Peptides against a protein of PDB entry 6DSZ. Designs and how they scored, part 297

Target 1, 361 residues: chain A of PDB entry 6DSZ
Amino acid sequence: NYVVTAQKPTAVNGCVTGHFTSAEDLNLLIAKNTRLEIYVVTAEGLRPVKEVGMYGKIAVMELFRPKGESKDLLFILTAKYNACILEYKQSGESIDIITRAHGNVQDRIGRPSETGIIGIIDPECRMIGLRLYDGLFKVIPLDRDNKELKAFNIRLEELHVIDVKFLYGCQAPTICFVYQDPQGRHVKTYEVSLREKEFNKGPWKQENVEAEASMVIAVPEPFGGAIIIGQESITYHNGDKYLAIAPPIIKQSTIVCHNRVDPNGSRYLLGDMEGRLFMLLLEKEEQMDGTVTLKDLRVELLGETSIAECLTYLDNGVVFVGSRLGDSQLVKLNVDSNEQGSYVVAMETFTNLGPIVDMCV

## One batch from the design tools (peptide; made by RFdiffusion4, then SolubleMPNN)

Design b2_p26_8_s2 (from b2_p26_8, 8 letters changed)
Fold by OpenDDE base, seed 1:
Structure b2_p26_8_s2 (fold): chain B 361 residues (1-361), chain A 26 residues (1-26)
Amino acid sequence: as target 1 above (361 residues)
Amino acid sequence: SMPTSSFPPEVLKEPDAMEKLAEKLL
């Protein structure tokens, strides 16, 4: 009787930072297959708070703060299309993870998208958007009193969505997405009407982006708009301003993950398939009318890490590198480079023992 | 158990490290 002590999953498939345990606590949440780990980021390091078993592989994990909530709520979608909104509740020493809402968002009919599950939350917390199936955008309206997550589908004409985000600063919930058609890859926007359950024409589009455009980053105000990341180029667009860079350094390996460092969207971490860590910088220009526009985009190589599946900036130049293929890391970003030109110092490494093959023996 | 991490004391000394890094990198 080999009691295969069910080894806990070590491969990270998602991470997020926010204020989940309290308004004041900075949390790191780590998804490891069916396991959610919750930490508090402290001056002394990561303090473990809670481990949560999920009823399936975590496919989406996003923190969001509805109006009038003091702390973030956690949206989780599993690979089996079980959706939930979780709240952390502490009462003295008792720690509970409360399900505020739940639902199954699986459709009876639909082709699961080859690029996997995408889940996004409107910055104004009006809705959750899900790209689960080709040619469908699923909307979960966010209603505070609704314990049952109900969803509806809007048909997308664009069958091959690569990535999608909600934009910031939009009067109506507005998605920005990269899609592929026979002519190449394009960026389009749609407004989402909750009332009519349809798409309206979005504020802008960009046809014929880079052929390998793979990621959309929604940029907060004051810049607004989106960053489109390709293999060779990084493009900013907000409807009025277009700016593209093609830094040779990003061409060497595909960028696979990103994380916003600043609330204003002035800096982003980028990770590639070689474990290179970059900083994307948005240089601001203040206009005479007090408007802030994007002056330039810059990409700088910070150093090397484990191959990131996900990145999250914590605080004080500390970054969590969530790795699926390698060891996850806490790294420090230094102001000064070392002798090798690296700004990255590994603080801690979390051994990845590989995929727990559920050998149902 | 979940892993615990301890930050080196140096990590706490430079709260503006990222701002300074950005200023250096811009």
Scores: peptide ipSAE 0.105, ipTM 0.733, DockQ to the pose 0.867
Fold by OpenDDE base, seed 5:
Structure b2_p26_8_s2 (fold): chain B 361 residues (1-361), chain A 26 residues (1-26)
Amino acid sequence: as target 1 above (361 residues)
Amino acid sequence: SMPTSSFPPEVLKEPDAMEKLAEKLL
């Protein structure tokens, strides 16, 4: 009996921050292949609460708060297309992770997209959107009473979606996506009709964006709209205002992840393939009518970290750097730079023992 | 066991650190 002490996965595939254990607790949730680690963020550090095994590799992990929930629920999608909505319950010392809803969202026919699984949640919690297959957008309506996650597909004319998000502040659920066609990369929006199970024309589109446009960031109100990140440029569009910057510093390495720092979407952390950490800043302009518009975009280099697969801002300038290729880190962002011009200080490093080759023996 | 972390007591004393950093960088 070789008790192969199956070394626990150490490579991080995703991380999210929110209020999962309670309304008051700040949690860090970390996806490590088939394992979900749940921490409470405290003034003393990360307190481990529970580890959960999943029925497959975690491909999507998102926190969301439906109207009239006191705390966040967790959406998980596995690489085997098992979807679930999880709730944390504590009763004294007993800690349970309850499956509120589940389903398998695999299609019998479809080409899995080369850019992998994308899962997004409408900010108003009306639906979950999934890009699993080329030319299809899967919708899971969010219904409180439904224990079975039912999905339907809407056909996308755009076969090569690169990234997709739900926009904020939309009367109907609205997606914004970057897609590739023979003419280049473009940005388009669609409204999602739950009733008709179709796309309606979205509020805006931008044809011929940067050829390497790879990421969509949905911007909260009051700005609304989206940020499109390329190799050479960062652009903002909300249907009325378009603004583009081409900071030379981002050309060196591809930005691969982001995290919103502020609820109002005024600041974002960006991580690139070299482990550089940036801050993206949205400068506000207050109009005389009290409307807030985007004045400018700025990008500042904060420093270097492990190569981020995911970033999440915790609190007090503490950032979790989830790494798949290197060691994950807790880093502190300082107001003043060090002698090297870095605002980043490593607080803790979590050793990555490399990819668990699932030797299914 | 899951990793446990410990923050140095000095690290979390500045709740507005990110706001001040953003104000400095804007």
Scores: peptide ipSAE 0.208, ipTM 0.793, DockQ to the pose 0.869; fails the geometry check
Fold by OpenDDE base, seed 4:
Structure b2_p26_8_s2 (fold): chain B 361 residues (1-361), chain A 26 residues (1-26)
Amino acid sequence: as target 1 above (361 residues)
Amino acid sequence: SMPTSSFPPEVLKEPDAMEKLAEKLL
């Protein structure tokens, strides 16, 4: 029995920031296949807190704060459809990761979606949504006392969902999604009824978006609505306002990840398949009634990084670039560009030793 | 072991760096 000491996974397949260890701590959580790494972001850098072995490859990793929780909880879904909600607990020097809830959300019948697993959380923490299978939207209600994650399916008429998010500021949990049909790609919204276990008509739709529209970003208040990212265009829609830009610079490579910089959704980082890092800016217009509307969208090239699988803004212009294909990085965004016009400086690089091929011999 | 990453001391000098960057890019 050669115990091949399998090298620890180094390829990053997800990252998230939030307040997991405490209400005050800013954490960076990194998913590396079956491994979860937990850091505290400090003025001195990333402090390692705990490594957690998961029971499968992490497919979804999201922080969320249910009403009356002081800190964030962690939702994890594995590629084998095992779901859990994790809580960090510290008692003196003793650190524990508690499973608050667990369940298996696999269906016996369904075609796994070609675009993979999508997991989203309602901003008001009413539910988790999962796109696991074509023509199905799985809902996990979020109840405080529920140790068993129970799910139900709602049928989607739209078989080819590309991306989906929950919208902000909705009275009912509302999803916004890009889907493809024979006529092209479209954006639609649905309200999710937990009571009736069905979709109701959402507040808006946009037919015939860009043919390669691939990503939905839910925009917080005061703007609300969503950003739809394509190959050639970036569009905003909130039901009342539609705005589209087609910056030539994004045509060169597909945008594959995003991260919100500001809590109000005024700025986003975008990463493409060439490792280019962009800032998406939402220019605000304050109306005389005190309402904030979107005036314009801008996209600026910040510089080049490793090819991001995930991005997360930490603090003070520091960004973690989680890479699956290359080395992950900590980068600094500078106010002034260098001589090459780049605002990006690599601070630290984390060597990716490549995929652990579990050769089950 | 998990790697520890240290920020250069200069990183702490410009808390509004992102705001200034955004203002410059807008």
Scores: peptide ipSAE 0.088, ipTM 0.684, DockQ to the pose 0.871
Fold by OpenDDE base, seed 3:
Structure b2_p26_8_s2 (fold): chain B 361 residues (1-361), chain A 26 residues (1-26)
Amino acid sequence: as target 1 above (361 residues)
Amino acid sequence: SMPTSSFPPEVLKEPDAMEKLAEKLL
């Protein structure tokens, strides 16, 4: 009996922060291929709580809190299209990860999208959206009593979706996406009708965005709308307000990940392919009627980290840098820069032993 | 074993350094 002590995966391919173990606990969840690691964030550091093996590579990992839940639930989609909703349950010293719902969302017909799997959750927890195949948007309605994740497809006319998010503050679930056609890249919105299982016209669109527009960030209220990140530009749009910046500093390397720092969406961390860490700032303008509008966008270089596959702000300026190519890090963001102008200090480094090539012998 | 980090005990006791950083950067 060769106990092949299968070396545990160390490369991070996803991370999320939320309240998964309890309403009061701050958790860091880390996806390492087929492994899910669950930590509690404490003043003493990351306390390990549970490790979970998944039946496939984790492709999507999102926390969400349905109305009337005290803590977050975890949505996972694997690269083999196995979907589940997980709940943490503790009973004394017994810790269980309960599958509330599961399903396989693979289609028999469809071209897998070249930009990979995208999974998103409506901020009001009405549905999960999946871009798995070109020309299809899959919807999983969120129902409390349903142990089986049932999905349906809506046809997208836009075959080449680059990124997609659900918008905040929408009466109906509304997606915003970047897509490419022969004329370039564009941003469009659609309302998703659960009743009719179709798209309705969304509140706004923006034709001819930057050619390398690659990411959509949904912005919470009071701003609403979306941020579109390109190679050279960062654009905000909410239907009424448009604002674009082209800071020269972002041209050097492609921004590949983002994380919202605060619930109101006034700050975001951005990571690029060189391991540079930026802060995107949304400057507020209060109108005479008490409405809050975006005054300006600002990008500041914070410092350098490992090349992030994912970023997540924890608390008190502590950031987890999940790296696939390098070592993952806990970093501290300081109020004052060092002599080199960096606000980033590495607190801890988690050695990446590289991808476990499953040598199927 | 899962890695266990060791923070300085003060790291999570101070006012949000990111709030202060944002106030400085804005």
Scores: peptide ipSAE 0.177, ipTM 0.775, DockQ to the pose 0.789

Design b2_p26_8_s3 (from b2_p26_8, 9 letters changed)
Fold by OpenDDE base, seed 1:
Structure b2_p26_8_s3 (fold): chain B 361 residues (1-361), chain A 26 residues (1-26)
Amino acid sequence: as target 1 above (361 residues)
Amino acid sequence: AAPTSSFPPEVLKEPDAAEKLAEKLL
């Protein structure tokens, strides 16, 4: 009798930082297959608050704060297309995770995208967007009174979407996406009409981006626009300004994850397939009219970590490195390099025992 | 710093919020 001690999953497949438990608490949320771990970030380290089992592998995990909410809500989508919006509620010592809304967003017809599930939230919390199937963009309107997550599909002419994000500062919810066609990879934008349930022409497009353009980062105001990350290049575009860099250091390994450090989008962490950690910097130029424009992009190598599946900046230069293939880490970013030229110091390492195959027996 | 237990304390074995979620989905 092999007592399969049901080891808890240790491989991290997602992480997010925000204010989920309270307005004041900084939380780290970690997705480990079917498990959600909730921590409070403290001066002493990560304090565990709650662990939540989910009905299926977590495929999307995003924090968002609708207008008038005191704290963040959590959107989760499972690999079985179960969607929920979760709220943390504490009443004295009693902790509960309230399902505010739920729904199944599976379609009976559609080819599941080979590039996996993408879930995004409009920065103004007007909608959730889902790329689940090729040639379809699913929209979940965010209504405060709706306990049922109802969705509709908009047809995408672009069948092979690589990555998609909602842009900041748009009057209407606007997506920016990298797609591939027979001519190469391109970036396009669409406005999403909730009323008409259709796409309108977005503010800009960029045809013929880098062939390996794989990620879109939506940039907050005052910059706005998006960053497109490829194998060889990093490109900024906002409709009016285009700027591209091709730092030789990023060519060595594919960038696979990113996280915004500053709320204003001035800095981003980048992780590659070799476990190298970079800082992407957006240099500001203040114009005579008080407008802020992007002056330049810079990439700096910080050091090495475990191979990140996800990155999240916590506070005080502490970064959580969520790893699927290796040990997850808390790392400290230092101002001064060590004797090896690294700005990264491991503070804590979380042993990864490998992928727990949930054998549904 | 003491290694923050990579495992939530055994005391946080509240019945899987998953079970309560299933009870609401059924």
Scores: peptide ipSAE 0.000, ipTM 0.289, DockQ to the pose 0.052
Fold by OpenDDE base, seed 5:
Parts: sequence; structure tokens; C-alpha cells
Structure b2_p26_8_s3 (fold): chain B 361 residues (1-361), chain A 26 residues (1-26)
Amino acid sequence: as target 1 above (361 residues)
Amino acid sequence: AAPTSSFPPEVLKEPDAAEKLAEKLL
């Protein structure tokens, strides 16, 4: 019996950083098809802690911390619509991944969205939102005592959602999304009523954004609002302030991933389809009343990496570049550029052997 | 307590390299 050691998947399709193993540990979690890899970020590098096999390809992987949890919980949604909330538990040398809650969120009726599965978590941990099907927004209420993930759908009038996020600092859970209609691409907000199971009018909208607007970034307080990334432009809106930039450098290749560097949302990493790594900076202006407003947006080219499917900032200017098409990397951001003008240095490279085609035997 | 810098060891207890980079670029 040749145990064909099934080559472990090496292509990365998601990564997230947080405090999953403990309140104090910094973790890197990597999704490789059906495999979840859990690392502790240490002064010496990435320490492997556990690998977890999932019952399907990981489509969404998000860390979140409900009120009164000491560490982050992990939400996973598979491509087969199996949802779970996972907890790390250590008892001496025994390491267990506990399923706190699970459910299947597949609908019998609906057109799967062509742009794939989107899963988002409200920053206040009131709900999980899922865009699985055109014209539907699925809500999973987050309740501590609920071992069964129950969901309901809210109808979206906007059939062609491109990207969606929950906003920060909202009294009610509020989504911000880019959608396309026959007139172009637009940004809209909705409040999500858990009680009435409907959308209420959100705080703002922006009609006729850039035709290739593809990504929404929710910005934490004190700025609030959202960043909309297109092919040619980056736009900020918070319902009061609007600001747009069109840096020529981003026109060369499509931005495909982002990650927040600072907890206050002052900096973001951006990765494009050519493996260029950018820093997006939000310049603050402090008003005389102590309010903080956005002064300007800036984009700076840091250097080149493997083509990122996902980015996550770790600590001390170290970034994990999760790649599906190339080798994943740990890279260091430097204050000074090298001789080539790059601020990025590869620290470690993780060989990608390509996609394991699940040969259905 | 400010989160203790973890990795890499050469920048431990220093201000974040990305913060310093941002300050230089702004």
C-alpha cells in the first residue's frame, strides 16, 4: 500500500493575524485550501502550533473577539457553505480546536455570486454578514449561547455587489458596499436591523464612483467611514468628508488585496496583480475642538513581492505575503531603501508547489 | 502595556519600522 503522501496544499488562499492561541500570543493563521495552519509569531520567527483539516475549501477566515472573550475566535466558512466558530484551547501539552458553533448556511434557492463568497464580521461582534448569492445578504446573529449558527436572508435591491464591509462606530450594524448597475458602479450603506430582519437607510451613499471600483475598506475610528479602491482612484467617504486621489502609479496594475497596519486605520498595505506592495496613508488633521479629520490620502510604492492573494501585517514591519500563484513570503519593511529603491526585503520564502487539483478519484 | 514587539529580533523594543517608514514618507 503506497501511502501516497498526498502533497499538502502550498498555495495560500487566505491569511489573518490576531490573538487566537491566547490573549498574549500573536498568531498567523494561513488557509491553504482545506488546511488551516496556525503559527505563533515569535522573536525567532514563525513557530508552527497546529494544523487543522477542514471539511471543505476555506472561503472565509476571520478572527473576531466578542465582548468578554479573552482571546479571538475564528470564523470559517467553506466553499460548501459550512460555517463554524472555532476556539483554541490548550490543556497542558494537549492542544484542541473546539467548535463553539457550527451550521450550514447554503440556500436552496439563489444564484451564487460570480465574484465569489464574501464574509464579514461586524466590528462590535453583533453579527456575521455573508454575500453568497445575488440579491441576498445573509446574517448570522452572534449569540454566545448558540451552538447552532442560524442565519436569515435580507433582500438586496442591488443584485451585483462587488465588495462589502461592516463600518466602524455605528450604533446599528451598518454595511458599506460597492455595487454595479446599468449606470455604473456606486457605493451605498445600509443599517442592518436584527429585530426587523431588514435594511434601514444607511448614513450615506456615493453614486457614480470609478467604473472599476473593486474594494471596500472599513476605516476605524477616529476617521470612520470607508475607502473605495478602484483601478485609477482611491476614495475616502465617511458621510461628511469626501476625498479622492488618482495616483498614476496604481493604474499600472489592479490592487487585489489590502491589510490594515495600524489599529486606528492610519495605514494600509495594498498589493497588486504584479506583486507591487504599496502603503496607503491617511493623513490626520486635528481640529481645535480635538476632533480628528482626514486631511489627505497618500500612496507610496514600497517594493515588489510575490503576487499577494492576501497580506497581513505581523509586527515590527514584518509582513506575511500569502501567495496563490507564487511563493509566499515573510518580508521586512525597512525605513531606508536599498540600491534599487525598494523598502521591502524578503526574509523567508515558502515554496508553492502549485494548486493541488483535487483529482476526484 | 504596549504590545511587546515580537519579530524580528533586530527591531525588538524599537518603534515599528512601518511607522518610521510612514513618518519618512509623509
Scores: peptide ipSAE 0.007, ipTM 0.491, DockQ to the pose 0.249
Fold by OpenDDE base, seed 2:
Structure b2_p26_8_s3 (fold): chain B 361 residues (1-361), chain A 26 residues (1-26)
Amino acid sequence: as target 1 above (361 residues)
Amino acid sequence: AAPTSSFPPEVLKEPDAAEKLAEKLL
């Protein structure tokens, strides 16, 4: 009797940071296939709190704080289109994960998008957006009293969406997305009407972006707008301001993940397919009217890590590098470079024993 | 030296909200 002790998944396929266990705790949540690991970030490192078994591979994992919630809620979507909103509840030593809402968001008709599942949450927590299928944008309205996640589809004219985010500072929920058509890649915005269940014209668009534009980063206020990351260029756009850089260093490997360092969106970590870690910096310009505009974009190579599937800035220059292909790491960002010119020091390494290929037998 | 989180995550074997949910959906 070989008790094949089912090896716990070690490959990281997502990570998020927020205040899930309490308003005061900084948490790191790590998705490892069907497993969710919950940590508290401490001065002494990661303290494990709970592991959670999910019914299927975690495809989306996002923290959000609806108005009047004291702590973040967790949205999870599985690869089988099971959606849930989870709440952490502690009662003394008893830890429970409460399902606030759930639903299956699978459509009977639709082509699953080749770029996989995208799930996004409006920064004002008005809705969840899902790109599951080509030509469809699924909306889950966020209602506090709704235990059943009800979704509706809005038709997208743009069949090949590469990436999508909700923008910050928008009166109506507004998506910004990169899409591809026969003419190239473009950026477009749409307002999402919950009332009419349709798209309205968004505030801006940018036709003919870089051919390999692959990622959208929504930038918080005061800058607002979005960053579009390509193979060769990084572009900022907010409707009024356009700024692009083409740092030669990013051409060497595709940027595959990002994470915001500062709440105001002044810095972002970028990870590429070679495990290079970059800092993207947004330089502020204060106008005479007190408005803040983007002066410039800068990219700095920090060092090398495991190939990141996901990145999250924790605190005090500590970054979690979630790796699917290699060992996940806690790394320290230093102000001064080491003898090798690296600003990155590995603090802890989490051995990746390989992806559990769930052979669906 | 980064503090090696030597604490194995406590696998709370209690059926997670997702486990309790799938039991309701099945």
Scores: peptide ipSAE 0.000, ipTM 0.303, DockQ to the pose 0.039
Fold by OpenDDE base, seed 3:
Structure b2_p26_8_s3 (fold): chain B 361 residues (1-361), chain A 26 residues (1-26)
Amino acid sequence: as target 1 above (361 residues)
Amino acid sequence: AAPTSSFPPEVLKEPDAAEKLAEKLL
């Protein structure tokens, strides 16, 4: 009896970098459908540590560090609305993935949003936000003592949310989102009251953004605010400053993923549907009062990779390109261009055997 | 010709924070 070991999924649908195994270890976590792969980043490359099977396709995977945790915790939401918070524990050679909290966050009533599941974590770890259904924003309060992930819904007047993030540097948890109405696409902010379980008016809004505005990037301090990525434009807004660019090079293909390079949000990797890799740069201006403001936005083409579903900067110019349609890659960003004018060199390629079609036999 | 970046090479340098967080760099 040959147990045909079902081929493990190879298509990547999510990746994150952080300190999950220890405070000192740099980890790459890769979502491949129902499988989570955990690696340690080393000078020799990616060292596999653990694989974890999930009870459904991973739809959200985010690392976060609550106040007084030594290392990151992992939030996972599946496409079946099973939520969990995972902790890595090692005791000698014994490796355990501990479920700190879990819950099912499915609503009995709601239209699943056409733009899919969005999950976000407040930078201060006060809550998790979920856009699962049109006209609802689900909040999971983060409490250390609660093993059951309890959620509540806040009604969202904006029925067609495209993307949403929590902002940095906000006294109250504040979301920024792109939404569509009959007049076009707009950006709005809301403060989330955990106490009252409602939205309060956010610090700013921007009506009539680009018609194809699809992504929100929350920018850390000192800049704060958000970047909005469209088909033709990239805009920054923080309530006080607005800046927009329309670099012709981004019009050729839709930007589909991003990853922050610098902790201060001065650089971002952008990937498009053609496998082009860009650097977005935030040029700083230091004011006489010591405040830092955004002077300019710039976009540079670095080179070509596999078509990214997700990007994550590791370290030392090394980037993991998680691909669903092609082979995933480790690539090096070089200071100098090669003979072809590319700053991107493939270091390692991970063969994608295609989607595991669950043949329900 | 592959598109070339016009940015200074310094924009591809390792972030100063990365060296402090990871003892094990690729």
Scores: peptide ipSAE 0.006, ipTM 0.366, DockQ to the pose 0.066; fails the geometry check

